# Peptides against a protein of PDB entry 4PN1, part 163

Target 1, 261 residues: chain A of PDB entry 4PN1
Amino acid sequence: KIEMNFLNKPIVPDTTKVISNFLTHYLITEPVEHVEIEAKLGTLIDLETQNRFEFPVMNETILNPEFNLRTRFESDMTASEHKYLNEFLNQAFRDSQKPGRLPFAYKHTKQVDLFYETEDNSRDKIRVSKNQSDNQVLACVKKRRVADLFLYCPNDAFDIRISISDELPVSMPSGNQQPSLTRLKDRVGYVHQEIKIDLTKTTQNDPVYDTTERHELEVEFGNIADLRDRAQKAKDGMEAPLFRRVQLFMDNVRILRREHS

## One batch from the design tools (peptide; made by RFdiffusion4, then SolubleMPNN)

Design b1_p24_3_s4 (from b1_p24_3, 11 letters changed)
Fold by OpenDDE base, seed 5:
Structure b1_p24_3_s4 (fold): chain B 261 residues (1-261), chain A 24 residues (1-24)
Amino acid sequence: as target 1 above (261 residues)
Amino acid sequence: LSPEMLAALDPKVVELQKELEKKL
């Protein structure tokens, strides 16, 4: 029999701790009421070079948000990469249906997002989401970006942005307001152990700019109430449940960011 | 600008899901 280490106890990776603390802050310490927590696959771009940011590290690294590294995050991938990930997730879905596995759930959603300016000229827009098939209103929210945590992943195809957002439900815009932006979203969603994985093809019609198409992959915590409970327990000195959940989330993210066509 | 319908990423997954649901 071998032991895990000289204490014969599980050890928590530092990445897990850092992320857990980050989440705990916005779940418990300064709680966001209607919190959305997602990781997006993309690329950290150096604003000076317009190429992928080069940081002198050899592995997954959480960037310190206190430092302005003059980067932007592009939450996009090629159509080929997106297709590859879709095929990969389809296979994972199929494999999960086998006896002895926990199955994926699957959902395909087509929606139209209409963005409206707020009366107070706030930077945050009101988003009205409608089902493409019947124009039923699915949601009307004001989404505020609260915080970001960036992971530079030099060994993988993608870098990661973990974002905390507040999706505040709001009343519908006045009938006299015109959308400033319209976005079509074709989303395939996979759910495994309450972690959501969404592949989204977005077509955006800008009245000023040409139609842009984006391909995004998002990983989201599907059970915020559970996550908040775990975070509270962590504040109360029981960190293990939170660490386990964050580890699961990050392992899923790590699997996905390694996949490349 | 009229919204155009986006092509489904993989309709085969939907079919597979339906097939699996029928077998269960």
Scores: peptide ipSAE 0.013, ipTM 0.377, DockQ to the pose 0.011
Fold by OpenDDE base, seed 2:
Structure b1_p24_3_s4 (fold): chain B 261 residues (1-261), chain A 24 residues (1-24)
Amino acid sequence: as target 1 above (261 residues)
Amino acid sequence: LSPEMLAALDPKVVELQKELEKKL
């Protein structure tokens, strides 16, 4: 007979617990009303060397936000890396369509994001998203970054930023207002078990610095209501459902960040 | 403690840390 451990009970990895606590805070304790929770693949850059940050650890670790490590997070990858991940996800999509598997859903979207300054000179800009083909308004929101956790992943190609954002629906800017910034987004989205995986190519036209292109991969919780319910249960003393959901999320992130290593 | 740190730590750990800070 085999047992899990000397208690014969499941144990939660510390990473899962820390992330779960972090999420619970912004879901329940100090709730963000229109919360978006995503993990982006990228690189922690050492500001002194401009290279990837090197920390004296040998595995995935959440960085302590109390320490100024003199780093920045670059949520970008090369076109080749992005293409590779796209091909990988396409294969995963195909494999998931086989009998006995839970299938991916797939969506390809092209949109234009127009950013407007607020009348109150708020730091947060209004984003109007339009469909690139027909110019139909898809969304008008004010997005605020609330909090970040950074995971240093020395054994993988990418580090991770987990972000809490507030995406507040707002009224359209006045017709006389011009956008301060315009971005084109080409997004390929995969959904598996309500976890969203998006590959996004973002093109920004700058009259001074020419056109820049970014390649991003993000993993997002697709069912915030369910996640909030799980977080509430955790606050009420039943943590297992939340831990399981966070574990699923993180396992998907781990697959993606390891694949190109 | 930063908001992120307060959010990520177990409430019991936060309490312990506050107690330790009072002793120092």
Scores: peptide ipSAE 0.121, ipTM 0.666, DockQ to the pose 0.109
Fold by OpenDDE base, seed 1:
Structure b1_p24_3_s4 (fold): chain B 261 residues (1-261), chain A 24 residues (1-24)
Amino acid sequence: as target 1 above (261 residues)
Amino acid sequence: LSPEMLAALDPKVVELQKELEKKL
C-alpha cells in the first residue's frame, strides 16, 4: 500500500493556496459584483533591457507586488505560436470526444469592440461589443481592472498574468458619440469543465500607425457562481473544494504555457 | 501592504509582517 505522505493526507501546493486566497478576497471579502477572473499568457519584460525579465528563481513563482521590478506584461505571442496552440487545442478537443472522457465545447466568434469615452473623463472606457456579421449588440460594459498577480515561469515559453476585473453593465452611449477606438476580434473558444480557453486575434486600426494584429491566449473561470460558493466555504473553514478548482485552473494554464512551436 | 498582498497572503503572514514592521 502506498500513502501520499507520512500523514496520509493531501497537502495543497503553496501556489494554489496563494492564488486561492487572492481569489477569495475579491469574491467574498471585498466582493467584486460583476467579476471576471482570467489568466493571460505573455511575457514579463524588463523595462531597462526590453528583454524578458530575469529573476533568481528556478520555477514558477508568484511575484511579490510590493516590489517595483520595473517590468511590463505583454499579453501577446507570434502568429506561429498562436497557430500551434490552436492546433494543439483542436487535437485536445478531438481526443475529449472519445468514450470515457469529458468533452470540450467549441465556439468560433467574430466581434467588433467599440470604445467610447465617458462623460466624466474617467480612465475607464465604455465598450460596446457587436457581432461583425449583423452588428447586433452583444454587450455594453465598463471594464475596470481591479487587481493582478504575475507568475514568472522561467522553464516555460510564457509568463502568466492573473487578473481580476469588474465588468459593469452600462447604458449605450448616445447616438452622437463617436468611438475613440475600434477593435476587431476573431476568437476561437474551448470550454472544458467550465474552464474557458480563448485564442483571440485582435486587429486594431490606428489612424496614425498601420493596422496592428495581436495574438492572445486567455484562460477564464466559466462558472463564477460556483467559484464564489467554493470561496465562501473556504472562508468558513472548508478549503478543499476551492483548492481543487484553483488547481484545475492552474493545471490547464501550465499545460498551455509549456507547449512550444 | 498593497491590496494584492493583503489579498494573497495568509492572515498569519500578514500578522507576522505587521509585527516585524512595528519592530523596525
Scores: peptide ipSAE 0.081, ipTM 0.632, DockQ to the pose 0.117
Fold by OpenDDE base, seed 4:
Structure b1_p24_3_s4 (fold): chain B 261 residues (1-261), chain A 24 residues (1-24)
Amino acid sequence: as target 1 above (261 residues)
Amino acid sequence: LSPEMLAALDPKVVELQKELEKKL
C-alpha cells in the first residue's frame, strides 16, 4: 500500500490556494456586486521586445501583481489556433454525450455590442448588447475590470489572465448618443459542470480606427452564486468546496491552454 | 480522509493513488 505523503493527507496545490484567495477577496472581503470571473487565453508580451515574455520559471506561475513587469496581455490567437480549439471542443462535446459522462451544453450566439461613453467621462463604458438576428436588447451594463491575475505558462501555447469584473446593470443611453465603438461577436459556447467555455470571433468597428478582428477563448464560472457560497464557507473555515471548484475551473483552463494547431 | 479534505482533492490524483495502491 502506498500513501499520499508522510502524513497520508491530501495537500492542496499552492496555485489553487492563491487563486481561491484572490477570488474570495472579490466575492466576500470586498465584494463585487455583479461579479464576472473569467480566464482568457492569450500571451504575456514583453513591452521591450514585443515578444512573449520569458520569466525565469519552468512551469505555470502566478505573477505577483505588485511588480511592474513591463508586460501586456494580448487576449488573442491566430485563426488556425482558434479553429483547432473549436474542433477540439466539438470533439469533447461529442465525447461527453456518451453514456457515463456528464454532457456539454452547446450554444451559438451572434450579438452586437455597442459601447457608449458615460456622461462623467469615466473610463468605464456602457455596453449595450443586442442579438444580431432581431436587434433585441440582451443587456445594458457598465463593465469595470476590478482586478487581474496573470499566469505565465512556459510549457503551454498560451498564458492566462483571470479577470474580476463588475457588470453593473444600467439604463439605456439617451437616444441622442452615438456609440463610440461597435463589436460584432460570433460566439460558440460550451458549458460543462457550470463552467462556460466560449470561443469568440470579434470584429470591431471603430470610427477612428480600422476594423480589427480577434479570436478569443474564455473560461468563465457559470454559477457565481454557488461560487460565492463556497467562498463564504472558505472564510468560515471550510475551504474544501471552494478549492474543488477552483481546481475544476483551472483543470479546464489547463486542458485548453495546452492545445494548439 | 475527512469529507472536507476529499472535497478539496483532485479526483484524478485520488484515482491515481488508488491505482498505485493496487500495484503494491
Scores: peptide ipSAE 0.005, ipTM 0.310, DockQ to the pose 0.022

Design b1_p24_4_s1 (from b1_p24_4, 11 letters changed)
Fold by OpenDDE base, seed 3:
Structure b1_p24_4_s1 (fold): chain B 261 residues (1-261), chain A 24 residues (1-24)
Amino acid sequence: as target 1 above (261 residues)
Amino acid sequence: SLEDMILTVEKADKMMKEKSFPRV
């Protein structure tokens, strides 16, 4: 007979606890009403060297937000890396359709984002998203970044930013208002067990800068209501359901950040 | 390259159609 440890009970990783507490704060303690919770793959850049940040740790490490490490996060990758991840996810999708597995769902979306200045001259812009094919309005929101949690991953191709945002639905801009910025998005989305994985190619024409392209991979909690319920239970002393969901989310992120061409 | 990324997306869509996989 074998046992997993001398208590014969599962042990929760410290990373899972820290992230769970972070999420619980913005789900329950100071609740964000229209919350979006996503992890982006990217690179922590040292502002002094302009190279990837180097810290004296040997594995995945959550950075303490109380300390200014003089870093920026670049949520971008090369087209080749992005292509590789797309091929990887396509294979994962195919394998998940086999008997005995839980299947992925797939969606391809092409949209145009129009950004408008607010009447109060707030730094937050109104984003109108439209379908590229028929110009139907998909959403009109004012997105506010609430909090970030950074994971330095020295053994992997990418570092991680977990972001909490508030996507406030707002009324459409006046018909005479012109957008200050237009962005094209080509997104392929994979959903598995209510975890959403998106590969997004963004093209932006800037009047000052040349056309810029971004290649992003994001992992998002697809069921916020369930996550909020789990967070409430955790706040009430039943932590296991939240820990399981956060562990699932992070394992998916860990798989993706290790894959590179 | 940028072109490579576009081709990858197109291949994915083709695969999904050919295999009749569920779309959302």
Scores: peptide ipSAE 0.013, ipTM 0.332, DockQ to the pose 0.014
Fold by OpenDDE base, seed 1:
Structure b1_p24_4_s1 (fold): chain B 261 residues (1-261), chain A 24 residues (1-24)
Amino acid sequence: as target 1 above (261 residues)
Amino acid sequence: SLEDMILTVEKADKMMKEKSFPRV
């Protein structure tokens, strides 16, 4: 019989522990009430060179947030890369419908986001999301970015940003208020084991510049209540359920960031 | 809801024809 190691017990990768601790902080220690937790594919850009950041590591590396590396994260990809990932996910969807597999769910949505200034001139704008077809209000929130964790991935086409956000439900802006920004979102969403994978094409109209398009891929925890329960158990000394869920999430992210056109 | 997102392959393929992202 073959054993896993000399203890014959599972070992948790350090990456899983670091991410689990990061999530536990904002789920339990300093809890964000209306938390959104997502990973975006993109590129860490060196502000000095305007090229992809170069770091002296050979594999996936969580960057220490205490250090200013003079970087920015660009959550965008080419239309070709986005198309490839869409085709890849379509195939994964089809394969998951086979007997003995857990199926993907799928949804296509077209949304308009209207951004409004707040009375206090806060940086956090009110976002009203509407269905493009019937103008039905889907959500009205004030989104606050709470924290980011960056993963430099030298062997893959994309780097990763894991973001913690607070989406506070708020009242609709007054009828006389005009939006400061409007964005159209065309989104195809895939859900597998309560992990959401979204491909989003965002169109933004600028009065001064031509219409710009952005192509994004995001991976989100679809069951925050379960994740919070797992994080609480981890704080209570039972870490395995949290580690398993974070490992699942990260494995999905790793699959996606390795794919390229 | 998650239940509202559950589609058959055939339904998904139909919906994918109308999206902005090309498919195979």
Scores: peptide ipSAE 0.013, ipTM 0.381, DockQ to the pose 0.013
Fold by OpenDDE base, seed 2:
Structure b1_p24_4_s1 (fold): chain B 261 residues (1-261), chain A 24 residues (1-24)
Amino acid sequence: as target 1 above (261 residues)
Amino acid sequence: SLEDMILTVEKADKMMKEKSFPRV
């Protein structure tokens, strides 16, 4: 007979605990009503060197948000990296269709995001999302980023930003308002066990600046209601369901950040 | 001491649970 440790009980990694606490704070303690929770692959850049941040650690490390490390996060990758990840996810999708597996769902969407200034000149913009093919309005929201948690991943090609955002549904801007910014999004979405994985190519046309293209990979909790329920249970002393869900989320993130072209 | 280490772990766990996260 084998036991997992001298207590013969599962041990929760500190990473899982810290992330769970972070999520619980914005799900339960200071609840964000229309919360979006996503992890983006990218690079922590040292503002002094303009190179990838270097910290004297040898593994995945959550950076303490109380410390100003003079970093910025670039949520971008090369077209080649993005293509590789797309091919990787396509293969994972195909493999998941085999008997005995839980299948991925797949969706390809092309949308245009129109950003409008608010009447009160608040920092938050109204985003109107439309389908590119028929111009149907998909959403009208005011999105605000609430908090970030950064993971430095020295052994992988990418660092991670976990973000809490508030996506408040709002009324359409008045017909006389012109968008201040337009973004085209080509998104390939995969869903497995209610974890969403999105590969997004964003094109932004600026009349002054050249067209910029960004390639992003996002991992999102697809069932916020369930996650909130788990977080509430954790507050009530039953932490295991939350830890399991966070572990699943992070394992998917870890798989993705380890894949390189 | 081992006892000190245990107390340290308990303290750390408490600190993690009580940690506040700043908003952006």
Scores: peptide ipSAE 0.210, ipTM 0.611, DockQ to the pose 0.235
Fold by OpenDDE base, seed 5:
Structure b1_p24_4_s1 (fold): chain B 261 residues (1-261), chain A 24 residues (1-24)
Amino acid sequence: as target 1 above (261 residues)
Amino acid sequence: SLEDMILTVEKADKMMKEKSFPRV
């Protein structure tokens, strides 16, 4: 018989604990009402060098948000990287349909996001999302970024930003308002065990700059109510359910950030 | 290429329709 360790008890990675605590704060302690929790693949850029940030660590490291490291996060990737990830996820989808596996669900969506300025000239814009096929309104929200947690991943193709956002449902802008920005989104979504993985191609028309394309991969908690319940249990002293869900989320992120063409 | 990526998505959609894979 092999034991897990000298106590023969499960051990939780420190990364899982840190992330769990981060999530618990915005789920329970200072709860965000309409919380969205996502991880984006991208690159931490050193503002001084404009190159990928170099931190003196040899593995996945959560950066302390209390320190200004003079970095920015670029949530873009090349078209080739995005294609590779799409093919990878397609294969993972196919493999999950086999007997004895939990299957992925799949969705392909094309939407247009219209951004409107608020009457108070706040930094937060109103986003109206519509289906490209029939122009049906899918959502009208004011999205506020609440917090970020950055993971520097020196051995992987991508760094990670975990973001907490508040997606407040709001009334439609007045009919006389023009959108300040329009974005077309082509999104393929994969859902496995209530973890949502989205590959998104965004096309933006700028009147000054030529049409720009952005390629993003995001991983989102698909069941916030369950996550909040787990976080509450963690606050009440039962941490294991939260740790398990966060570990699942992070393992999916870890798989994806290692993949590159 | 971007075109290749679109083709990949379309191929996936086709495959899913043909095999009646669950969609969200």
Scores: peptide ipSAE 0.012, ipTM 0.335, DockQ to the pose 0.014

Design b1_p24_4_s2 (from b1_p24_4, 11 letters changed)
Fold by OpenDDE base, seed 2:
Parts: sequence; structure tokens; C-alpha cells
Structure b1_p24_4_s2 (fold): chain B 261 residues (1-261), chain A 24 residues (1-24)
Amino acid sequence: as target 1 above (261 residues)
Amino acid sequence: SVEDMILTVEKAEEKMKKKSFPKV
């Protein structure tokens, strides 16, 4: 007979616990009402060297936010890396359509985001999202990033930022307001077991700066209500459902960050 | 904003100092 360990019980990785506690804080303890929870692939850059950060660890490590490591996170990747991930996800989509698998859903979306200053000159801008084809308003929100958790991943192509954001629905800006910024987004979205994976090409037209193109990969919790329920259960002493959901999320992130061209 | 794509640890620290979560 084979047992898992000397207790013959599942053990929860420390990473899963730390992330679960982080999520529980912003879901339950200090709840964000319109919460978005996403992981972005990117690179931790050492501000002194302008190269990828090097830390004396040999595996995935959650950085302690209490320490200034003199880093920045860049949520961009090369066009080649982005293309490779798109091809990889397309293959994963195809493979998931086979008998005995849970299928991916797929969606391609082109949108324009218009950013407006708030009347109170708050740091948070109003974002109006429109469908690029018909100019239909998809959303009008005031998005604020609440918190970040950084994972240094020395063995993988990318580091990870997990972000908590508040996406407050707001009224449309007055007709006399001009957008301060316009972004075009070309997004390919994959959904598997309510985990969303988005590849996004963002083109930003700045009247002062050259047009910038960015390539992002995001992994998002697609069912916040379920996640909040799991987090509440964890607060009530039943942690296993939350840990399982966080583990699923992180395993998807881990798959993606290991893939590179 | 461009701030959404390039984040500093300092900005993260500032956010975390305002809303600390229990350590495991």
C-alpha cells in the first residue's frame, strides 16, 4: 500500500497558503466589492542593473512586500513569446475538445478603451470600453489596483504578479470630456474550469509619445462569487475548497510561465 | 494607465502597508 506521507493526509504547499491568505484578505477581511483577481506574466527587473532580478532562491518564491528589493515589474513580453503562447493555448484548446476532456471556451475580442480624468482629479481614471467593430459600450468602470503579490520564478521564462483590483461601475463621462488616453486591445481569451486566460495586444496612441504596443498574458479567476464563498469557508475553518481552487489557478499559471519560444 | 503595466515594488509596498494581510 502506498501512502502520501507519514500522516497519510494531503499537505498544502506553503505557496498555496500564502496566496490563499492574500486572497481571503481582499475577499472577506477587507472586502473589495467589485474585485478582479488576476495574475500577469512578466519580469521582475532590478532597478540597479535594469536586468531581470536575481535573488538567492532556487524556486518559485513569493516576495515579501515589506522589503524594498529595488525592483519593478514589467507585464510585457516579446511579440515572439506572445505568439508562442497563443499557439500553445490554441493547441491546448484543440486537445481539450477531445473525448474525456473538459473543453476550453474561446473568444476573440477587439475593443477600444477610452480613459477619462475624474472631476475630483483622483488618480483613478474612468475607463469606457467599446467594441471596436460597432462602437458599442461594453463597460464604464473606475478601476483601482488595490494590492499586488509578486512571485519570483527563477526557473521559468516569466515572473508573476497577482493583482487585486476594484472595478467600480460608474456613469459615463460627460459629453464634453475628452479622453486623456486611448488604447486598442486585441484579446484572445481562453476559459477552462472558470479560469480565464487572456492574451492581449495593446496599442496605445499617445499624442506626445510614439505608439506603444504591449503583449500581455493574464490569468484571472472567472468565478469571483465561488472564490468568495470558498474564502468565507476558509475563514470558517474549512480551507480545503479554497486551497484546491488556488492550486488550480496556480498550476495553470505555472504551465504558462514555463512555456517560451 | 501606463502605471498598470509597470509597477514598482515601492508602489506595491505602499499598497500593502495600507492593507496588510495575515502571514501564514
Scores: peptide ipSAE 0.032, ipTM 0.269, DockQ to the pose 0.098; fails the geometry check
Fold by OpenDDE base, seed 4:
Structure b1_p24_4_s2 (fold): chain B 261 residues (1-261), chain A 24 residues (1-24)
Amino acid sequence: as target 1 above (261 residues)
Amino acid sequence: SVEDMILTVEKAEEKMKKKSFPKV
């Protein structure tokens, strides 16, 4: 007989606990009503050097949000990296359709996002999302970034930003308002066990921005109600369901951030 | 191209749907 450890019990990685506590705060303690929880692949850039941030650690490390490290996060990758990840996910999709596996679902969406200034001069813009083919309104929201948790990943191709956002449904802007920004999004979505993995090519038609095209990969919790239930149970002393869900999410993120062309 | 890869997945999904739900 082999035992897991000297207690013969599962141990929860510290990373899982820290992330679980972070999520529990914004799900239960100070609950965000229309919460979106996503991880984006990208690069932590040192504002002083304009290079990838260098921290004296040898593995995946959650950065303490109480410290200003003078970094920015670039949620972008090269077209070649994005292509490679798409091929990788396509193969994962195919493999998941085999007998004895849980299948991926797949969706391709082309949308346009129109950004409007708010009448109250708030920093948050109204985003109207429309389907490119039929101009059908998909969503009208005011998205507020509530919190970020950064993972520095020195051994992987990408660093990670986990973001808590509030996507408040709002009324459509008046027909007289012009969008301040228009973004075309070509999105391929893969869903496995209610974790959403989205590859997005974003084309920005605003000549003021240096990058006309972005290549993003995001991983999102697809069932917030279940996650909130798990977080509540964790607050009540039953942490295992939350830890398992966070571990699943993070393992998917870890797979993706290690893949590169 | 990214489009070619998208088409490959869509084709795979269609093939699987056709296998899982044989049109009588």
Scores: peptide ipSAE 0.025, ipTM 0.515, DockQ to the pose 0.012
Fold by OpenDDE base, seed 1:
Structure b1_p24_4_s2 (fold): chain B 261 residues (1-261), chain A 24 residues (1-24)
Amino acid sequence: as target 1 above (261 residues)
Amino acid sequence: SVEDMILTVEKAEEKMKKKSFPKV
């Protein structure tokens, strides 16, 4: 018989603990009411060099948020990389429909996001999301970025930003207000074990600048209530359910960041 | 026509079906 280690017990990676603690803080300790938790693929860019940030580590590393590394995160990829990931996820979807597997769900959505300034001139804009085909209102929210956790991934094509956001439902802007910004989103969404994986093409029309396109991949916790329950249990001394859920999330992120054209 | 950069599962399956039919 083979044992896992000299204790014959599973060990939790340090990365899983750090992320679990980060999530527990914003789920339980200082709870965000309308929390969105997502990981985006992108690049940590050194503000001085405008190149990818270089850190003296050889593997996936959570950056300490207390240190200003003079970086920015670009949540974008090439159209070729985005297409490759789309084909990869389409294959994963097909393979998951086989007997004995847990199936992916799939959804294609086209929406328009309209951004409005708030009466208080706050940095947080009101976002009205509408279905592009019938102009039906899908959501009206004020999104606040609460916290970020950055993972530098020197062996992969992408770095990771895990973001905590508060999506506060708000009343529709007055009919006299014009949007300050309009974004078209073409999104394909894959859901597996309540983890959402979205590929999004965003088109932004700037009246001064040419139309810009962005290609994003995001991974989101699809069941916040379950995650909050797991985080509460972790605070009460039962950490294993939270660690398992965070491990699942991170393994999906790790699969995606390793796939590149 | 800017080919939609995002392929639906349905479009991907159609492309696979077209590749599996040998051009006689």
Scores: peptide ipSAE 0.020, ipTM 0.411, DockQ to the pose 0.010
Fold by OpenDDE base, seed 5:
Structure b1_p24_4_s2 (fold): chain B 261 residues (1-261), chain A 24 residues (1-24)
Amino acid sequence: as target 1 above (261 residues)
Amino acid sequence: SVEDMILTVEKAEEKMKKKSFPKV
């Protein structure tokens, strides 16, 4: 018989605790009402060098948000990387349909996002999302970025940004307003155990700049109510359910960021 | 086209099926 350790009890990685505490803050302590919690694959870029940020660590490291490291996060990847991840996820989907596995769900969505300026000239734009095929309104929201947590991943192709956002439902813009920006999104979504994994190709037509394409991979908590319940239990002294859910989320993120390494 | 870069599960399955046919 093999024991886990000299206590024969599970231990929680420090990364899981830090992330769990971060999430608990915005779920319970200072609760965001319409919270979205996502991790994006990308690159931490040093603003001074314009290259990938270099930190004197040898493994996955959560960067302290209290330190201004003069970095930006680019949530983009090459078309080749995006294609590879798509093929990888397609294979994972197929393998999950086998007996004894929990299956992925799959959804392909093509939408157009229309961005409108707010009457108050706030930094936050109103986003109207429509289905490309029938022009049906899918959502009308004002998205506010609340907080970010960055993971520097020196051994992997990608760094990670975990973001807390508030997606406030708002009324449709007045019929006389023109969108300031239009984005086409082609999204392939995979859902496993209520964790959403989205591959998104975004096409932006700028009248001044050439058409730009972005390729993004995001991992999202698909059941915020459950996550909030787990976070509340953690505040009440029962941390294990939250830690397990965060560990699952992070393991999925870790799988994805390693595929190009 | 934007459509060509993201492989759906269905397209991936079709590609796999095509690979299983011996080249005559």
Scores: peptide ipSAE 0.028, ipTM 0.461, DockQ to the pose 0.011

